# Peptides against a protein of PDB entry 5T59: the designs that were tried, part 181

Target 1, 112 residues: chain A of PDB entry 5T59
Amino acid sequence: TTPTMQSTSLLTEHLGYPPISLVDDIINAVNEIMYKCTNAMEKYLMQRNIIGKKDFSDEIKIGTAKLESLLENSVDKNFDKLELYVLRNILSIPSDLLEENRFRLLHHEKLV
Target 2, 90 residues: chain B of PDB entry 5T59
Amino acid sequence: EHIRFQRLVQVCNKALEESIRKLQSWEKIHECFPNYGQTREGIENLTVCQQQVIKLWSNLSRVEFDAIFHERSIEEKLNQLDDLINKARS

## One batch from the design tools (peptide; made by RFdiffusion4, then SolubleMPNN)

Design b2_p28_1_s1 (from b2_p28_1, 13 letters changed)
Fold by OpenDDE base, seed 1:
Structure b2_p28_1_s1 (fold): chain B 112 residues (1-112), chain C 90 residues (1-90), chain A 28 residues (1-28)
Amino acid sequence: as target 1 above (112 residues)
Amino acid sequence: as target 2 above (90 residues)
Amino acid sequence: SDKRREAFRAGKYEEYEKLAEEREKELE
């Protein structure tokens, strides 16, 4: 279902925070993890940058940057999909519950 | 009865798995290090690196996402939401 | 998208949906 002011308000009241905040947490977390992973990769390889008489530092830097970009694109796409799904289908209230009588029920349950 | 939290976990796992899929490709890894990967030692290093990064990704995501879910009490809240919906429809 | 999520947070749901639909098309 499509998010609305009414549904968001009800969910915010229920959750104690806006639904979007959960999504923000998830996305921020995965982005941080992503860069930790790519950084670890670069560091590991840079510690092993010399093989024989050749220094591969430049190639390692370029290569890890390419992998980072690849991962960034994938993360961006997949977690955008996640965002849309979560806000539409998980953190959502069915339309029948958005009617006045059902709306009051949610408030009543909170107060009891 | 309770479905929303399960779905949340599922879609999170799916997003994580799909995101790391590109790094699981040895071909893609090797292509980024064409000369380095032509050496025996380079191949060995890349192999270990790939494995370690994937493990790091999996471990960090598990820990961080669990922490988020706990801090937001999302399982409880989603279960309650399911219950409210079911009650309203009964 | 930070812009999309910001729209949601700001209560601009029509704008959010527009951006969401655009993104969905890009992801296809």
Scores: peptide ipSAE 0.729, ipTM 0.958, DockQ to the pose 0.880
Fold by OpenDDE base, seed 4:
Structure b2_p28_1_s1 (fold): chain B 112 residues (1-112), chain C 90 residues (1-90), chain A 28 residues (1-28)
Amino acid sequence: as target 1 above (112 residues)
Amino acid sequence: as target 2 above (90 residues)
Amino acid sequence: SDKRREAFRAGKYEEYEKLAEEREKELE
């Protein structure tokens, strides 16, 4: 179901916040987690940057950056899918409930 | 009866799992560290690092997402939504 | 996409849907 002003308003009233806010929280969280993961990886490897007489610091920095990009791309794709699904299928009001009588019931239930 | 919250959890898990899948590839990891990964110690370090990152990803996501769901009372709200829908259709 | 979510937040649902459809195509 495609989000509408009516459905969003009803959901906002029901949730106490706009549906998009939940998605924002999720996306922000995963982005933060992603950064923490890549940062941890870099730090871990940088603490082990010298093997024998060779210093791999530059390679580690470049490599971790590549992995970050890879992860970022994957996160972006998968959580965009999540966003679309959540807003269409989870945080949504079926069309039959948006009819006048059903709409009133939802409103009434919230007020009672 | 209640389906929306379950779906939310499922799609979150799916997104998380699919997102980390590439980091689960040793080949992808090794490709990023071609010379480092040619050393014994390097391989060992990368192996541990990969495992730690995956665990960190899993643990952090669980904690953070649960916190979000709790703060937003989303399970309760989605259950109520399901109930309202079911009631309206009865 | 911040732009897409912002459109939704702003109540620009047609714009959101457009952007959503575009993104879906990219993800296919």
Scores: peptide ipSAE 0.729, ipTM 0.958, DockQ to the pose 0.874
Fold by OpenDDE base, seed 3:
Structure b2_p28_1_s1 (fold): chain B 112 residues (1-112), chain C 90 residues (1-90), chain A 28 residues (1-28)
Amino acid sequence: as target 1 above (112 residues)
Amino acid sequence: as target 2 above (90 residues)
Amino acid sequence: SDKRREAFRAGKYEEYEKLAEEREKELE
């Protein structure tokens, strides 16, 4: 279902935070992890940049940058899909319940 | 009865797995280091590097995502949401 | 996209959906 003001408000009340905050956390985390991985790769190879008296530093820098780009594009793609899925299908309220005033249900649960 | 959290975990894992897929390709790795990868030592280094990165990716993602889920109490909240929805439909 | 998520956070759901749909097309 498509996110709405009503659904977001209800979910925020239920979660204690906006649904988007969870997505933000996930995306921020994976981005951080991504750059940690690529940085580690570059550092590892740069410590091994000389093979047979040949310095491969430039090739390593270019190569790791290419891999970073590949990973970045993949992360962007897959976690955008995740974002859309989560907000539409996981952190969502069925439309029929919204129309039936789920707000009443939430209040009822809090009072009982 | 509780499905949302399971789905969340599944889609997270899928996203993580698909994201790292390209780095799991030796061919793609080698293509980024055409001359370096023509040396024996270079191949060895790239092999180790590839393995380490994949492990790092897996370990960090597991730890960080679990932390997020815990801090956000998302399993409990999603279970409650499932329950509320099911109750409303009953 | 930070822009897309920011739209969501700001309650600009129509803008969010527009951006989401555009992104979905790119992902196909």
Scores: peptide ipSAE 0.728, ipTM 0.958, DockQ to the pose 0.897
Fold by OpenDDE base, seed 5:
Order: C-alpha cells, then structure tokens, then sequence
Structure b2_p28_1_s1 (fold): chain B 112 residues (1-112), chain C 90 residues (1-90), chain A 28 residues (1-28)
C-alpha cells in the first residue's frame, strides 16, 4: 500500500519514531559498511603494492576505485528496492484499518 | 501469524547478498587489477583480499543491522502490528 | 535517494510516490 499521512502518523505513534527513520538507519549503515570494506581493500593491497621490483600503487588505487563504484551502484539499486518494499509492505497499515473507528483500536491498545 | 519482521530480515539479507554479488566474481576483481593479477603474488593477495572483504561485509552488516533492529525494537513493534491487524480482522 | 526520503519525512507523499515510481522504472 502507498504510504499516507494517516498511516505514517499511526506508525510513528506505534513505533515511537517515523518509519522512514528505520530506512535511513539501514541505508546509512550499509553505506558506511561499504566504504569500510573498500577502504580496507585498498589498505590491504597498498601494503602489498610492490611485487618484485614493480610498484603497483597506481593500479591498486584505480582498481579499488572501480570496485567501489561497482559496489556503490549495486548498493544503491538494491537498497532502493528495499526502501520501497519496506515502506509499502512492511511498515504499512492496510486500508481497512485506516478508518477512524479502527484508529481507536490502535490507540486503545496503546493505552491499555 | 507474525510475518512482517521475517520479511524485513529477508529483504535485508537479499539486498546485502545482491549488493556484494559483484565482488564475489573473481573475474571482475581480476579485471580491475590486470597487471597486478598477472603475478603469482598478486593473485594470492587479491584472493585473500576478496575473501576478507566479503567476510567483513557479512560480519559488519550482521552486527550493524542487528544493532539497528534492537535499538528500534523493530521485531517487537512489527509483531505487535501483525497482532493488531489480525485482531482487527477477526 | 536522499531527496526521496526527505520528501517522505516532510510528509510530501505525492512527491515521494512520484520519485519512487521514477526509480522503479529505472530498476526495471
């Protein structure tokens, strides 16, 4: 279902935070993890940049940058899909419960 | 009965798995290091690097996502949401 | 998209949906 002001308000009350905040946390986390991974990769290889008498530092920097870009693109796509799915299907309230009378049930449960 | 949290975990895992898929390809890794990967030592380093990165990705994501879910009490909240919905439909 | 999520946070659901649909098309 498509998010609405009503559903978001109810979910915010239920969760104690806006549903979008969960998505933000997830996306921020994966982005941080992504850069930690690529940074670790670069550092590992840069510590091993010389083989024989050849210095591969430039190639390593370029190569890791390419991999980072590939990962960024994949993360963006997959977690955008995740965002849309979560907000539409997981953090959602069925339309039949978006009636005023049904709102009371949610409030009642909270108060009891 | 409780389905929302399970779905959340599933879609998170799927997103993580699909995101790292390209790094799991040795061919793609090697293509990024064409000369480095022509050396024996380079291949060895890349192999270890690939494995370590994948492990790091998996471990960090597990720890961080679990922390988020715990901090947000999302399992409990989603279970409650399921219960409320089911109750309302009964 | 930060812009999309910001729209959601701001309660601009129509804008969010528009951006969501656009992104979905790109992902297909």
Amino acid sequence: as target 1 above (112 residues)
Amino acid sequence: as target 2 above (90 residues)
Amino acid sequence: SDKRREAFRAGKYEEYEKLAEEREKELE
Scores: peptide ipSAE 0.729, ipTM 0.958, DockQ to the pose 0.842

Design b2_p28_1_s2 (from b2_p28_1, 14 letters changed)
Fold by OpenDDE base, seed 1:
Structure b2_p28_1_s2 (fold): chain B 112 residues (1-112), chain C 90 residues (1-90), chain A 28 residues (1-28)
Amino acid sequence: as target 1 above (112 residues)
Amino acid sequence: as target 2 above (90 residues)
Amino acid sequence: RKKRREAYRNGDFETYEKLAKEIEEKLK
């Protein structure tokens, strides 16, 4: 079910915040985690950048950057899917409850 | 009866799992470090690094998502939403 | 993503839906 002004308003009242705020929190969190992971990886490998007589610092930096990009793309894709699913199927109100009489019921229940 | 919160957790887990899937591929990791990964020590380092990153990903995600869910009281709110919907349909 | 979210917050769900569908097509 696609979000509407009516459903969003009702959900906002129910939740105490707009439904999208939950999704924002989730996406922001995963992005932060993503960069923490890639940063940790780079630091770990940079502490182990010399093997024998060879210094692999440049390769490590480039490689980590590539992995970061790969992860970014995957995160973006999967959490865009998540956003759409959550807002359509989880944080949603069935159409049959958006009728006038049903709307009153939801409002009444909130006030009780 | 209460289904929405369970679904939320499921889709979050799925998104997290799918997102990290490529990093779970040794081939993908190795491709990013073609020369480094040709050394014994390099392979060992990459292996440990891969495992640690995956664990870090999992642990941080659990902690942060649980915090979000708690702060937003989303389980309670979604359960209430389910109840309202079920009541309206009864 | 920014435009889609802005549309949502502004109550412009027509634009939101449009952009959502575009994303869905790209994700297929």
Scores: peptide ipSAE 0.685, ipTM 0.954, DockQ to the pose 0.799
Fold by OpenDDE base, seed 2:
Structure b2_p28_1_s2 (fold): chain B 112 residues (1-112), chain C 90 residues (1-90), chain A 28 residues (1-28)
Amino acid sequence: as target 1 above (112 residues)
Amino acid sequence: as target 2 above (90 residues)
Amino acid sequence: RKKRREAYRNGDFETYEKLAKEIEEKLK
């Protein structure tokens, strides 16, 4: 279902935070992890940049940058999908329940 | 029936798995290091690097996502949401 | 992404949905 002002408000009240905040946390986390991974890769290879008489430092830097870009694009794609799915299907309220009865139920449960 | 949290975990795992898939391709890795990967030692280094990165990805994501879910109490909240919805429909 | 998120936070779900659909098309 498509997010609405009503559903978002109700969910925010229920969760204690806007639904999108969870998604923000997830996306921020994966981005941080992504850069940690690519950084680790670069560091690992840079410590092994000389093979024989050849210095592969430049190639390593370029290569890791390419991999970073590749991973970044994939992360963006997949977690955009995740965002849409979560907000539509997980952190959502069925439209048939977005009526006064639902409001009462949430209010009642909150007070009990 | 509680289903939302399970779905959240599933979609998160799927996103993580799909995101790292390209790095699991040795061909993709090798293409980024064409000359380095032509050496025996380079291949060995890249192999280890690939494995370690994938492992790091998996471990960090598990820890961080679990932390997020805990901090946001999302399992409990989603279970409650399921219950509320089910109750409303009964 | 920024615009979509801003729309969501501002309660502009029409814009959000529009942008979401655009993203979905790109994600095919």
Scores: peptide ipSAE 0.688, ipTM 0.954, DockQ to the pose 0.804; fails the geometry check
Fold by OpenDDE base, seed 5:
Structure b2_p28_1_s2 (fold): chain B 112 residues (1-112), chain C 90 residues (1-90), chain A 28 residues (1-28)
Amino acid sequence: as target 1 above (112 residues)
Amino acid sequence: as target 2 above (90 residues)
Amino acid sequence: RKKRREAYRNGDFETYEKLAKEIEEKLK
């Protein structure tokens, strides 16, 4: 179900925050985690950048950047799917209830 | 009767699992370090790094997502939403 | 993503849906 002004307002009242705020938290968290992971990887390898007489610092930097890009693309894709699903199917009010004004129950329960 | 929170957890887990899948491929990791990965020590380092990253990803995501869900009281709110919808349909 | 989110926050769900459909096509 596509979000509407009515459903979003009701859900915001129920949740105490807009539905999209939850998604924002989730996406922000995973992005932070992603960069922590890639940063940790780079640091770990950079502490081990010299093998024998060869310095692999440049290769490590380029390689970790590539992996970061790969992970970033995957995160963006999968969490865009998640966002759409959550806002349409989880944080949603069935259209039939809105059409029949049964959503009134949400407001009533809060007031009583 | 309560299904929304379960679905939320499921889709979050799915998104996390699908996102990290690329890093679970040794081949893809090795491709990023073609010369480094030709050395014994390099292979060892990359192996440890891969394992640590996956573990870090899993642990951090669990902790952070649980914190978000708690702070937003989302389980309770979604259960209430399920109840309200079910009641409205009765 | 930014435009879609802005549309959502502004209550412009027509624009939101349009952009959502576009991204869904890309994700397939």
Scores: peptide ipSAE 0.688, ipTM 0.954, DockQ to the pose 0.799; fails the geometry check
Fold by OpenDDE base, seed 3:
Structure b2_p28_1_s2 (fold): chain B 112 residues (1-112), chain C 90 residues (1-90), chain A 28 residues (1-28)
Amino acid sequence: as target 1 above (112 residues)
Amino acid sequence: as target 2 above (90 residues)
Amino acid sequence: RKKRREAYRNGDFETYEKLAKEIEEKLK
């Protein structure tokens, strides 16, 4: 179910925050984690950049950047899918209930 | 009866697992370090690095996502949402 | 992503859905 003004408003009232805020938190978190991981990788390898008589620093920097890009693309893809799924199927109100004035239900629950 | 939170957890886990899958490929890792990975020591370093990153990814994501879910009280809210919907349909 | 999210927050769900569909097609 595609988000609507009505559903978003009702969900915001119920949650205490807009549904997308949860998704924002999730995506922000994973992005932060992603960069922590790539940074850790680079640091680890850069501490081991010399093997024998050869310095692999440049290759390590380029390689880690490539991996970062790869991971970034994957994260973007998968969490875009997640966003759409969550907002359509999890943080959603069935259309039939909206048509039947679900607002009354929420209002009733608050009053009782 | 309560299904939304379970689904949320599932899709989060799926997204995390699918995201890290590329880094789980040794071939992809090795391709990024073609010369470094031709050395024995380089292979060893890359192997350890790969394992550590995957563990870090898993641990951090678990902790952070749990924190988010707690801070947003999302399990409770989704359970309530399920209940409200079920009541409306009864 | 930024435009899509902005549309959502602005209540422009038509634009949001349009952009969402575009992304879905790219993600296939």
Scores: peptide ipSAE 0.687, ipTM 0.954, DockQ to the pose 0.802; fails the geometry check

Design b2_p28_1_s3 (from b2_p28_1, 10 letters changed)
Fold by OpenDDE base, seed 3:
Structure b2_p28_1_s3 (fold): chain B 112 residues (1-112), chain C 90 residues (1-90), chain A 28 residues (1-28)
Amino acid sequence: as target 1 above (112 residues)
Amino acid sequence: as target 2 above (90 residues)
Amino acid sequence: SEERREAFRAGDYEKYEELAKKREEELE
């Protein structure tokens, strides 16, 4: 279902935070992890940049940058899918319940 | 009866797995280091590096995502949401 | 997209859905 002001408000009340905040946490986390991984890779290879008296530093820098871009694109794609799915199908209230004013149950449970 | 949290975990895992899939390709790794990867030592280094990165990705994601889910109490909240919705429909 | 999520935070769901749809098309 498509997120609405009504559903978001109800979910925020239920969760104690806006639904988007969970998505933000997830995306921020994976981005941080991504750069930690790529940085680790670069550092590891740069410590092993000389082979047979040849310095591969430039190739390593370029190569790791390419891998970073590759990973970044993949993360962006897959976690955009995740975002859309979560907000539409997981952190959502069925439209039929909203239309029938069945959402009052959410408020009632908090008041009782 | 409780399905939302399970789905959340599933889609998170899928996103993580699909994201790292390209780094699991030796061919793609090697292509980024065409000369370095033509040396024996280079191949060895790239192999170890690839394995370490994948492990790091897996470990960090598990720890961080679990922390997020705990801090947000998302399992409990999603279970409650399932219950509320089911109750409303009954 | 940070822009998309910001739209959501701002309660601009029309903009969010627009950007979401655009992104979905790109992802297909």
Scores: peptide ipSAE 0.732, ipTM 0.958, DockQ to the pose 0.905
Fold by OpenDDE base, seed 4:
Structure b2_p28_1_s3 (fold): chain B 112 residues (1-112), chain C 90 residues (1-90), chain A 28 residues (1-28)
Amino acid sequence: as target 1 above (112 residues)
Amino acid sequence: as target 2 above (90 residues)
Amino acid sequence: SEERREAFRAGDYEKYEELAKKREEELE
């Protein structure tokens, strides 16, 4: 179901916050987690940057950056899918409930 | 009866699992460190690093997402939404 | 896409849907 002003308003009233806020929280969280993961990886490897007489610091920095990019792209794609699904299918009001009588019931239930 | 929260959890897990899949590829990891990964110690370090990152990803996501769901009372709210929908259709 | 979410937040559901469809096409 495509989000509408009516459905969003009802959901906002029901949730106590706009449905998009949940998505925002999720996306922000995963982005933070992603950064923490890549940062941890870089730090771990940088602490082990010298093997024998060779210093692999530059390679580690470049490599971790590449992995970060790879992860970022994947996160972006998958959580965009998640966003679309959540807002259409989870945080949504079926069209039949948006009819006048059903709409009143939802409103009434919230107020009672 | 209650399906929306379950779906939310499922799609979150799916997104997380699909996102980390690239890092689960040893080939992808090794490709990023071609010379480092040619050393024994390098391989060992990369192996541990890969495992740690995956674990960190899993643990952090679980904790953070649970916190979000709790703070937003989303299970309760989605259950209520399901109930309202079911009631309206009865 | 922050733009897409901003559209939703702003109540511009038409724009959101357009961007959503575009993104869906990219993801397929």
Scores: peptide ipSAE 0.733, ipTM 0.958, DockQ to the pose 0.883
Fold by OpenDDE base, seed 5:
Structure b2_p28_1_s3 (fold): chain B 112 residues (1-112), chain C 90 residues (1-90), chain A 28 residues (1-28)
Amino acid sequence: as target 1 above (112 residues)
Amino acid sequence: as target 2 above (90 residues)
Amino acid sequence: SEERREAFRAGDYEKYEELAKKREEELE
């Protein structure tokens, strides 16, 4: 279902935080992980940049940058899909419960 | 009965798995290091690097996502949401 | 998209859905 002011408000009350905050946490986390991974890769290879008499430092830097870009694009796509799915299908309230009378049930449960 | 948290975990895992898929391709890795990968030692280093990165990705994501879910009490909250919805429909 | 998420945070759900739809089209 499409997010609305009503659903977001109810979910915020239920969760104790806006539903978007969960998505933010997830996206921020994966981005951080992504850069940690690429950084680790670069560092590992840069410590092994010389083979024989050849220095591959430049190639390593370029190569790791390319891999980072590939990963970044994939992360963006897949976690955009995740965002949309979560906010529409997981952190959502069915329309039949978005009636004023049904809101009381959620509030009542919280108060009891 | 409780389905939302399960779905959340599923979609998170799917997103993580699909995101790292390209790095799992040796061909793509090798293409980024065309000269380095022509050396025996380079191939060995790239192989280890690839494995380590994938492991790091998996481990970090598991730890961080679990931490998020715990901090946000999302399993409990989603279960409660399922219960509320089911109750309202009964 | 940070812009899309910001729209959601701002309560501009119309804008959010617009951007969501656009992104979905790109992902198809």
Scores: peptide ipSAE 0.731, ipTM 0.958, DockQ to the pose 0.853
Fold by OpenDDE base, seed 1:
Structure b2_p28_1_s3 (fold): chain B 112 residues (1-112), chain C 90 residues (1-90), chain A 28 residues (1-28)
Amino acid sequence: as target 1 above (112 residues)
Amino acid sequence: as target 2 above (90 residues)
Amino acid sequence: SEERREAFRAGDYEKYEELAKKREEELE
């Protein structure tokens, strides 16, 4: 279902935080993890940058940057999908519960 | 009865798995290091690196996402939401 | 998209849905 002011307000009250905050946490976390992974990869290879008489430092830097970009694009796409799904289908309130009588029920349950 | 939290976990796992899929391709890894990967030692290093990065991705994501879910009490809240919805429809 | 999430935070759900739809089309 489509997010609305009413649904967001109700969910915020229920959760104790806005629904978007959960998504923010997830996205921020995966981005941090992503860069930790790519950084670790670069550092690992840079510690092994010389093979024989050749220094592969430049190639390693370029290569890891390419992989980072690839991962970044994939993360962006997949977690955008996640965001949209979560806010529409998980952190959502069915339309029938957004009616006045059902709205009051949710408030009542919270107060009891 | 309780479905929302399960779905959340599922979609998170799916997003994580799909995101790392590109790095699981040896071909893609090797293409980024064309000369380095032509050496025996380079191939060995890339192989280990690939495996370790994938493991790091999996481990960090598990720990961090679990922490988020705990801090936000999301399982409890989503279960309660399911219950409220079911109750309202009964 | 940070812009999309910002729209949500701002309560501009119309803009959010517009951007969401656009993004969905891009992802297909």
Scores: peptide ipSAE 0.733, ipTM 0.958, DockQ to the pose 0.888

